# Peptides against a protein of PDB entry 5K2M, part 3

Target 1, 273 residues: chain A of PDB entry 5K2M
Amino acid sequence: MRIGITYTVLRREEMAIKERAGEFGEVVMLHEDDLLFPGNYDLDVVIIRNVSHFKALYTARLFESEGIPTVNSSRLIFEAGDKLFATLRLAGKVPVPEWKAALSEGGALRVPDSLGYPLVSKPVFGSWGRLLAKVNDRDSLEAVLEHRKWMKNPLYGIHYFQEFVEKPGRDIRSYVIGGEFVGAIYRYSNHWITNTARGGKAEPCSDPEVEELSVKAWEAFGEGALAIDIFESEKGLLVNEVNPNMEFKNAARVTGADMAGKLVEYAVEVAKT

## One batch from the design tools (peptide; made by RFdiffusion4, then SolubleMPNN)

Design b2_p22_8_s4
Fold by OpenDDE base, seed 1:
Structure b2_p22_8_s4 (fold): chain B 273 residues (1-273), chain A 22 residues (1-22)
Amino acid sequence: as target 1 above (273 residues)
Amino acid sequence: MEYEELMMEYAELGKSLEPLYT
């Protein structure tokens, strides 16, 4: 078994994945600077750990074009890594926050007619709660939309909105790999954005409802390794988003779950299919 | 990883932060 690992930065996650992969076979670390296509890669599977969503997507597709399966697949990265596309999958299987998408400023200005205020404006791509905006009123909406006009990436012209969900000062991040629930954490913050990457504290989450919902959310995609963000709301648990390029350092530390091992085990299974 | 830590790692490597935004 020859396992490739693509990466941008050797984070704790990549180091853990490398270590675990070494137990299953030969490990080939592939920095982004090492990746040229078409190439002669002698690999049975590639674990995709590029930091950029788009680099991860294209890297996965490039390996797949050479007959090498990837974890995650380019399909999964594409569908899960876009908040809107992920919502489209999730909404068919699990409770999600109410959402609207608009393709123009004029359309976006009508979103409150359906969702009311407050709203959450999200880019369809991005990490660590970047460019999330709580939109309390019309003036704030106009300001967000004005700023979007001046952003260079055309994807910022895709307007994705959710209802604002009142959370109990925390959210949940769970991990499902190959359909198996691996673990979950609470992320605590005094801010409405509860991402641990922004200084939030993590605690173990042991809730059977979270486990069941997490697996169902994973089943909306049907493959791969996903981190799943869940809100506790007055309406019950809501699946907010999924991440096909998950960070798990904090979750692994807090829960003691071998997330890196589970990811490698899944990659080995993928290599055998 | 904390966002600030990741940003620092990119800075130390002399890598563009642009990939973190795309």
Scores: peptide ipSAE 0.009, ipTM 0.503, DockQ to the pose 0.072
Fold by OpenDDE base, seed 5:
Structure b2_p22_8_s4 (fold): chain B 273 residues (1-273), chain A 22 residues (1-22)
Amino acid sequence: as target 1 above (273 residues)
Amino acid sequence: MEYEELMMEYAELGKSLEPLYT
């Protein structure tokens, strides 16, 4: 078994994956600078750990073109890594926050007619709560839309909105790998964006409803390793988003779950199919 | 520091100068 691991930065996650992969076979670490295609890669599977969503997506597709399976697959990265595409998968299977998408400024200005205020403006791509805006009124909506006109990436012209969900000072991050629930954490923050990268505290989450909902959310995609963001709301649990390039150092530390081992085990299974 | 090194540092911090690199 020869296991590739692509990476941008050697984080705690990549080091843990490398260590665990060494128990199953030969490990080939592949920094982004090492990648050139078409190539002659002698690998049975590649674990994709590029930081960039787009670099991860293209790296996965390029290895797949060489006949080498990836974890995650380019299909999963594409569908799960886009907030709108992920919502389209999730909405038919699990409860999600109310949402609207608009393809023009004129359409976006009508979103409050359906969702009301406050609402949340999200780019369809990006991580760590980047470019999320709580929109409390018409003036704020107009300002967000005006700024989007001057952003160079055409994807900023895709206007994705959610209802603002009142959370109990926390959200939930769960992990499902190969259809198996691995663990979950609470992320505490006094800010409406509860991401631990913004100074949130992590604690274990042991809730059977979270486990069941997390597996159902994973089943909407049907493959790979996903981190799942869940909100506690007055309407019950809502699946907010999924992450195909999961960070898990805090969750592994807090829960004691062998997330790196589970990811490697799944990659080995993928290599054998 | 090369631009790529800077981008890697910002990525570790959950920040980006360029959305396509994160």
Scores: peptide ipSAE 0.010, ipTM 0.461, DockQ to the pose 0.080
Fold by OpenDDE base, seed 2:
Structure b2_p22_8_s4 (fold): chain B 273 residues (1-273), chain A 22 residues (1-22)
Amino acid sequence: as target 1 above (273 residues)
Amino acid sequence: MEYEELMMEYAELGKSLEPLYT
């Protein structure tokens, strides 16, 4: 068994994955600078850990073009790593925050007519709450839309909005790998954006409803390893987003769950298929 | 700046880093 691991930055997660992968076979660490295609790679599976969504997506697709399966697959990265595409998958399977998508400024200006205020403006891609905006009124909406016009990436012209969900000072991040629930944490923050990457505390979440919902959310995609962000709302649990390039060091630390091991085990299973 | 924010900035700049421990 030869296991590739692609990465941009060696984080705690990549180190843990490398360590666990070594128990199953030969590990080949592949920094982004090492990647050239076509390359005739001698690998049975590749674990994708590139930080950039697009680099991860293209890396996965490039390995797949050489007949090497990836975890996650390019399909999953594409569907899950785009907030709008992920919402499209999730909305038919699990409760999600109310959302609207608009393809023009004129369309975006009508979103409050259906969702009201406050809104959350999200880019369809990005991590760590980047470019999330709480939009409380018309003036704020116009400002966000004006700024988007000056952003170079055309994807910023895709206007994705959610209702603002009042959370109890925390959200939930769960992890499902190969359809198995691995663990969940509460992420505490006094800010409306709850992300432990920006500081804050994490605590174990042991809730059967979270487990069930997390598995259902994973089933909307049907493969791979996903982190799932869940809100506790007045309407009940809502699946906000999923991440096919999950960070798990906080969750692993807090829960004691072997996230890296579960990911490697799944990759080995994929390699054998 | 939090660890992950630092890593994000370096990644966006195309820099390679080893794990930073705080």
Scores: peptide ipSAE 0.008, ipTM 0.510, DockQ to the pose 0.042; fails the geometry check
Fold by OpenDDE base, seed 4:
Structure b2_p22_8_s4 (fold): chain B 273 residues (1-273), chain A 22 residues (1-22)
Amino acid sequence: as target 1 above (273 residues)
Amino acid sequence: MEYEELMMEYAELGKSLEPLYT
């Protein structure tokens, strides 16, 4: 078994994945600078750990084009890593925050007619709460839309909105790998954006409802390793988004779950199929 | 600086992101 691991920077996650992968076979670490296609890669599977969503997506597709399966697959990265495409999958299986998508400023200006205020503007791509905006009124909506016109990436012209969900000072991140629930954490924050990368504290979450919902959310995609972000709302649990390139250092530490091992085990099974 | 930009800077410098984790 030859396991590739693509990466941008060696985080604790990549180090843990490397270590666990070494128990299953030969590990080939592939920095982004090492990636050239078409290439002669002798690998049974590649674990995709590039930081950039788009670099991860293209890396996965490029390996797949050479007959090498990836974890996650380019399909999963594409569908799960785009907030709108992820919502389209999730909405058919699990409760999600109310959402609207608009393809023009004129369409976006009508979103409050259905969602009301406050609402959340999200780019369809990006991580760590980048360019998330709580939109409290018409003036704020117009400002967000105006700024989007001047952004260079045309994907910023895809307007994705959610209802603003009041949370109890935390959210939940769960992990499902190969359809198996691995663990979950609470992420505490005094800010409406509850991301551990922004200084939030993590604590273990042991809730059977979270476990069941997490598995159902994963089933909306039907493959791979996903981190699942869940809100505790007045309407019950809502699946906010999923991440096909999950960070798990804090979750692994807090829960004691062998997330790196589970990821590698799944990659090994993918290599055998 | 955006987190991704910071990550890229650290990657280019060969630095660990450990200090960025809480």
Scores: peptide ipSAE 0.008, ipTM 0.485, DockQ to the pose 0.043

## One batch from the design tools (peptide; made by RFdiffusion4, then SolubleMPNN; from b2_p23_1, 10 letters changed)

Design b2_p23_1_s1
Fold by OpenDDE base, seed 4:
Parts: structure tokens; sequence; C-alpha cells
Structure b2_p23_1_s1 (fold): chain B 273 residues (1-273), chain A 23 residues (1-23)
């Protein structure tokens, strides 16, 4: 078994994946600078750990074009890593925050007619709560839309909005790999954007409802390794988003779950199919 | 080109993500 691991930055997650992968076979670390296609890669599977969503997506697709399966697959990265596409999958299976998508400024300006205020503007791509805006009124909406016009990436012209969900000072991040629930954490934050990178505390989440919902959310995609972000709302649990390029260092530390091992085990299974 | 602009933004996005990961 030859296991490739693509990476941008050697994080704690990549180190853990490398270590665990070494127990199953030969590990080939592939920095982004090492990747040229078409290439002659002698690999049974590639674990995709590129930081960039798009680099991860294209890397996965490029390996797949050479007959090498990837974890996650390019299909999964594409559908799960785009907030709107993920919502389209999720909305048919699990409760999600109310959402609207608009493809023009004129369309976006009508979103409050259905969602009301406050609403959340999200880019369809990106991590760490970047470019998330709580839009409290018309003036704020116009400002967000104006700024988006001057952003060079055409994807910023895809206007994705959610209802603003009042959270109890925390959210839930769960992990499902190959359809198996691996663990979950509470992420505490005093900010409406919960992100552990912003100094939030993480605590283990042991809730059967979270586990069930997480598995159902994963089933909306039907493959791969996903981190699932869940809100505790007055309406109950809502699946906010999924991440096919999960960070798990905090979750692994807090829960004691072998996230890296589970990911590698799944990759080995994928290699055998 | 639109493609070059997209690539540049993706690079900036990656840089910001890297900075946030190291912060």
Amino acid sequence: as target 1 above (273 residues)
Amino acid sequence: SKAEELLKELEEDEKELKENLHS
C-alpha cells in the first residue's frame, strides 16, 4: 500500500495522518510544489490535505484522472466545500438554516423579503468565517453587495444568504468518516462566528441527536470524511455547513478520538475498492 | 485575464488561510 498525502502546510493534522498512514504502508508526502500533472504517480490512494479548497479539488481530480482514488474525492470536495452546493445536498436530508441564493445584485436585494433581517451573507467558498457578514439592515446589505462587486473572484458574485441563527454561545463540530460517527465537540465563542482558531474553547460533545444528525448529514453526500458544523437553535439542531478538508487537531485532542487513524483507515478501504 | 485574476485571488485566499492557520 502506497499512500500519498498532499499538503500545503505540515500541520498537526498532516503529521498525525502521516504517522498513522505509516502503519498501513509506505507514505509519500507530496507538497503542493511537488505536484505536476500529468505525472507518473505510483500510489494506491491519495489523502488530500491541501489548505485551499480549489487546490484540493483540482488535486483530487488530477489524481483521479490518473486512476488514483482520493480521500476526499473531487466530487465530494466540490459538493461539500461549496456552501451553496453543500446546502443543496443537506436541505433534502437534514434541517438547515433557511437560505437564499441570488445570482445578481437585484436578486440579492430581494432576499430580505423572504429571510428578513438579520441575515448572514456568506461566500460560497472559504474557511474561518472569512467574509461572513451579519447583515442587520438594507444599508448593510447594499454595502456587502457593493464590496462584492469589487472583489475579483467571480464566485463572489454568487450571493448566498442564511437566516441569522441565535446560538447559545457555541456551536457543534462533528466528524463522520466513511459513514461512521467519529466524534464531536462544542466550540465556544463569544462572537457570533464560532471558530476554534479565534481562541474558542473546545469541549467534548456527547449527544445522540448530534450523532444521528451528523450521520444523516454525511449520507447526503454518501462518501468521504466530513466535518459537520451544527447549530443549536430555538428550532432545534441545524446543519450549517460541512467541510471536506477538516481540521481536527482540537477535536482529536479534546475527544481522544483517533481522527487521523480513522481517516487513514478509510483511505485504505477506498484504495481497495 | 479573468483566469489570472481568479488565480491571484485564490493565491491571496490561500495566503490568508495560511496566515490564519499559523496565527
Scores: peptide ipSAE 0.014, ipTM 0.434, DockQ to the pose 0.097
Fold by OpenDDE base, seed 1:
Structure b2_p23_1_s1 (fold): chain B 273 residues (1-273), chain A 23 residues (1-23)
Amino acid sequence: as target 1 above (273 residues)
Amino acid sequence: SKAEELLKELEEDEKELKENLHS
């Protein structure tokens, strides 16, 4: 078994994946600078750990074009890594926050007519709560839309909105790999954006409802390794988003779950199919 | 000690975030 690992930065996660992969076979670390295509890669599977969503997507697709399966697949990265596409998958299977998508400023200005205020404006791509805006009123909506006009990436012209969900000072991040629930954490923050990478505390989440919902959310995609962000709301649990390029250092530390090992085990199984 | 460990983890997280923002 030859396992490739693509990466941008050797984070704690990549080091753990490397270590665990070494137990299953030969490990080939592939920095972004090492990636040239077409290439002659002698690999049975590649674990995609590029930080950039787009780099991860294209890297996965490039390996797949050479007959090498990836974890995650380019299909999963594409569908799960876009908040709108992920919502389209999730909405038919699990409870999600109420949402609207608009393809123009004029459309976006009508979103409050259906969702009311406050709203959350999200880019369809990006991580760590970047460019998330709580939109409390019309003036704030106009400001967000005005700023988006000056952003160079055309994807910022895709307007994705959710209802603002009042959270109990925390959210839940769960991990499902190959359809198996691996673990979950509470992420605490006094800010409406909860992220452990932004200094939030993490605690273990042991809730059977979270586990069941997480598996159902994964089943909406039906493959790969996903981190799942869940909100506790007055309406019950809501699946907010999924991440096909998960950070798990805090979750692994807090839960003691071998997330890196589970990821490698899944990659090995993918290589055998 | 726990607070110092948390601070170190936060500093590492901030460093990783900065590196990820520049990539």
Scores: peptide ipSAE 0.025, ipTM 0.572, DockQ to the pose 0.048
Fold by OpenDDE base, seed 3:
Structure b2_p23_1_s1 (fold): chain B 273 residues (1-273), chain A 23 residues (1-23)
Amino acid sequence: as target 1 above (273 residues)
Amino acid sequence: SKAEELLKELEEDEKELKENLHS
């Protein structure tokens, strides 16, 4: 078996994936600079670890066009990596924060009529809480919309909003790979945007409700490896978003779960189907 | 040391963040 691993930066995750993949066959590391298509790649499967959502999406689709399956698939990356498309999948299966989408500024200005304030403005793409805005009032909404109007990427004109969820100073990140729950962590933050990279403490989360909800959230997509972001709210657990480009170094460390191994095992399974 | 490991992780995270900001 020949396992490709595409990457932008060789992180701890990519090193762990490489190491575990070596137990199953020959590993071919493919930096973004090495990727040219069409190419005659001799690979049974490719694990997609590109940092950019769009680079990951296109890389997956390009390998698929050559008959090489990818983990994750381009379909999954497309649906899960877009916050709105992910919400559309999730909302039919699991509790999600209340949301609205608008396709114009005029539409966006009516969102508070249904969601009220405070609300959260999100771009449909992006990581690390980039361009998330807590919108407390009309003036703040107008300011966010005005700024979006001058952004060059047309996707910033897709206005996605959620209710603001009060969190207990933490959120939950769970991991489901091939339909199997692998583990979960609490991510602590003093900021309303919880991110472990900004000095947040991580602790193991052992909650059967989280496990059940995480699997159901994965089933909304029905394939691949997903990190699932869950909020603890007064309404109960809410699935906020999913991530088809999992960071798991902190979760693996804290839980002791072999996330890299599980990802590789799933990729090997995909290669055999 | 545990402190050196944490520093290395932070440096990697910073690098990743910088790359993500420019991607």
Scores: peptide ipSAE 0.028, ipTM 0.582, DockQ to the pose 0.043
Fold by OpenDDE base, seed 5:
Structure b2_p23_1_s1 (fold): chain B 273 residues (1-273), chain A 23 residues (1-23)
Amino acid sequence: as target 1 above (273 residues)
Amino acid sequence: SKAEELLKELEEDEKELKENLHS
């Protein structure tokens, strides 16, 4: 078994994946600078750990074009890594926050007629809460839309909105790999944007409802390894988003779950199919 | 130390953010 691992930055996750992959076969670490296509890669599977969503997507697709399966697949990265496309998958199977998409400024200005205020404006791509805006009124909406006009990437012209969900000072991040629930954590924050990388405390989440919902959310995509972000709301649990390029250092530490091992085991299974 | 580990994590997070901004 020859296992490739593509990466941009050698993080704790990549180190853990490398270590566990070494138990199953030969490990080939592939920094982004090492990647050139077409290539002659002698690999049975590639674990995709590129930081950039788009670099991960294209890397996966390039390996797949050479007959090498990837974890995650380019299909999964594409569908799960876009907030709108992910919402479309999720909305058919699990509760999600109320949402609207608009393809013009004129359309976006009508979103409050359906969702009311406050709103959350999201780009369809991006991580770490970048360009998330809580929109409390018309003036704020106009300001967000005005700023979007000056952004160069045409994807910023895709206007994605959610209802603002009041959270109990935390959210939930769960992990499902190959359809198996691996673990979940609470992420605490005093800010409406919860992110553990911004100094949020993590605690174990042991809730059967979270486990069931997480598996159902994964089933909306039907493959791969996903981190799932869940909100606790007055309406119950809501699946907010999924991440096909999961960070798990905090979750692994807090839960004791072998997330790196589970990811490698799944990659080995994919290599054998 | 726990402080050194936290600093390393922050450096990694900063590096990730920079890479994502240039991608």
Scores: peptide ipSAE 0.028, ipTM 0.579, DockQ to the pose 0.064

## One batch from the design tools (peptide; made by RFdiffusion4, then SolubleMPNN)

Design b2_p25_2_s3 (from b2_p25_2, 7 letters changed)
Fold by OpenDDE base, seed 2:
Structure b2_p25_2_s3 (fold): chain B 273 residues (1-273), chain A 25 residues (1-25)
Amino acid sequence: as target 1 above (273 residues)
Amino acid sequence: MPLSEEELEEAEKEAEEIVLKEYEE
């Protein structure tokens, strides 16, 4: 078994994956600078750990074009890594925050007619809660839309909004790999944006409802390794988003779950399929 | 050799910078 691992930087997660992969076969570390296609790679599977969503997506697709399966697949990275596309998968399977998408400023200005205020404006791509705006009123909506007109990336012209969900100073991040629930954590923050990368505390989450919901959310995609962000709302549990390029250092530390091992085990299963 | 805590922190910072640049493009 020859296991490739693509990476941009060697983080705790990549080191853990490398270590565990070494127990299952020969490990080939592939920095982004090592990637040239077509490349005639002799690999049974590639674990995708590129930091950039787009580089991860293209890397996965390029390996797949050479007949090498990837974890995650380019399909999963594409669908799960876009907040709108992920919502389209999730909405028919699990409870999600109410949402609207608009393709113009004129359309976006009508979003409050359906969802009211407050709203959360999200870019469809990106991670770590960047460019999230809580939109409390019409003036704030107009300001957000005006600023987006001057942003270079055309994807900022895709206007994705959610209802603002009141949550108890925390959210839940769960991990499902190959359809198996691996673990979950609470992420605490005094800010309405919860992210452990921003200095939030993490605690183990042991809730059967979270486990069941997490597996159902994964089933909406039907493959791969996903981190799942869940809100505790007055309406119950809501699946906010999924991440196909998961960080798990804090979750692994807090829960003791072998997330790196489970990822490698799944990659080995994919290679044998 | 296992990466030092300092090297791991630097890697996290570098990753954050990459993600931020992806928003600016």
Scores: peptide ipSAE 0.435, ipTM 0.887, DockQ to the pose 0.889
Fold by OpenDDE base, seed 3:
Structure b2_p25_2_s3 (fold): chain B 273 residues (1-273), chain A 25 residues (1-25)
Amino acid sequence: as target 1 above (273 residues)
Amino acid sequence: MPLSEEELEEAEKEAEEIVLKEYEE
């Protein structure tokens, strides 16, 4: 078994994956600077750990073109890494926050007619809560839309909105790999945007409802390794988003779950299919 | 060699910078 690992930066996660992969076979570390296609790669599977969503997507697709399976697949990275495409998958299987998509400013101005205020404006791509806006009124909506006109990336012209969900000062991040629930954490924040990567407190989450919902959310995609963000709302649990390029250092530390080992085990299974 | 805690912190900062640049394009 020859296991490739593509990476941009050697983080705690990449080091843990490398260590665990060494127990299953020969490990080939591939920095982004080492990647040239078409190429003659002698690998049974590649674990994708590129930091950029787009670089991860293209790297996965390029290895797949050489007949080498990837974890995650380019299909999963594409569908799960876009908030709107992920919502389309999730909405058919699990409860999600109420949402609207508009393809023009004129369409976006009508979103409050159906969802009301407050709203959350999200870009369809990117991570770590950047360019999220809480829209409390018409003036704020007009301001967000005006600023979007001056952004160069055409994807900023895709207007994705959710209802604002009141959370109990925390959210949930769960991990599902190959259809198996691995673990979950509470992320605490006094801000409406919760992100542990920016210094939030994390605690173990042991809730059977979270486990069941997380597996159902994964089944909406049907493959790979996903981090799943869940809100505790007055309406019950809501699946907010998924991440196909998971960070798990805090979750592994807090839960004691061998997330790196589970990821490698799944990659080995993929290599054998 | 195992990475030092300082090297791991630098790696996390570099990763954050890469993600931020993806929004600027």
Scores: peptide ipSAE 0.433, ipTM 0.887, DockQ to the pose 0.834
Fold by OpenDDE base, seed 4:
Structure b2_p25_2_s3 (fold): chain B 273 residues (1-273), chain A 25 residues (1-25)
Amino acid sequence: as target 1 above (273 residues)
Amino acid sequence: MPLSEEELEEAEKEAEEIVLKEYEE
């Protein structure tokens, strides 16, 4: 078994994955600078750990084009890494926050007619709660839309909105790998945007409802390794988003779950299929 | 050799910078 690991930087996660992969086979570390295509890679599977969503997506697709399976697949990275595409998958399977998408400013201005206020404006791409805006009124909506016009990436012209969900000062991040629930944490924040990468406290989450919902959310995609963000709302649990390029250092530390090992085990299973 | 805590912190900062650049492009 030859396991490739693509990476941009050697973080705690990449180090853990490398270490665990060494127990299952020969490990080939592939920095982004090492990636040239078409190539003659002798690998059974590649674990994708590129930091950039787009680089991860293209890296996965490039290896797949050479007949090498990836974890995650380019399909999963594409669908799960886009908030709108992820919502389209999730909405048919699990409870999600109410959402609207608009393809123009004129369309976006009508979103409150359906969802009311407050809204959350999200870019369809990106991570770590960047460029999220709480839109409390018409003036704020107009401001967000105006600012988006000046942004260079055309994807900022895809207007994705959710209802604002009141959370109990925390959210839940769960991990499902190959359809198996691995663990979950509470992430605490005094801000409406909860993110442990921004200094939030993490605690173990042991809730059977979270476990069941997390597996169902994973089943909406049907493959790979996903981090799943869940809100505790007055309406019950809502699946907010998924991440196909998961950070798990905090979750692994807090839960004691062998997330790196589970990821490698899944990659080995993928290699054998 | 295992990465030092300092090297791991630097890697996290570098990763954050990469993610931020994706928003600016």
Scores: peptide ipSAE 0.436, ipTM 0.889, DockQ to the pose 0.922
Fold by OpenDDE base, seed 1:
Structure b2_p25_2_s3 (fold): chain B 273 residues (1-273), chain A 25 residues (1-25)
Amino acid sequence: as target 1 above (273 residues)
Amino acid sequence: MPLSEEELEEAEKEAEEIVLKEYEE
């Protein structure tokens, strides 16, 4: 078994994955600078750990073009890494926050007619709660839309909105790999945006409802390794988003779950199929 | 060699910068 690991930066996660992969076979570390295509890669599977969503997506697709399966697959990275595409998968399977998508400013201005206020404006791509805006009123909506108009990336013209969900000062991050629930954490924040990467406190989450919902959320995609963000709302648990490029250092530390090992085990399974 | 805590912190900062650049593009 020859396991490739693509990476941009050698973080705690990549170190852990490398270490665990060594127990299953030969490990080939592939920095982004090492990646040239078409290439003759002698690999049975590649674990994708590129930091950039787009670099990860293209790297996965390039290996797949050489007949080498990836974890995650380019399909999963594409669908799960886009908030709107992820919502399209999730909405038919699990409870999600109410949402609207608009393809124009004029369309976006009508979103409150259906969802009301407050809204959350989200870019369809990216991570770590960047460019999230709580839109409390019409003036704020107009301001957000005006600013989006000046952003260079055409994807900012895809207007994705959610209802604002009142959370109990925390959210849940769960991890499902190959359909198996691996663990979950609470992320505490005094701000409506919860993120452990921004210094939020993390605690273990042991809730059977979270486990069940997390697996169902994963089943909406049907493959790979996903981090799943869940809100505790007045309506119950809501799946907010998923991440196919999961960070797990905090979750692994807090829960003691072998997330790196589970990822490698799944990659080995993928290599054998 | 195990990465030093400093190297890990630098790696996290670099990763953050990459993610931020994706928003700026």
Scores: peptide ipSAE 0.439, ipTM 0.889, DockQ to the pose 0.881

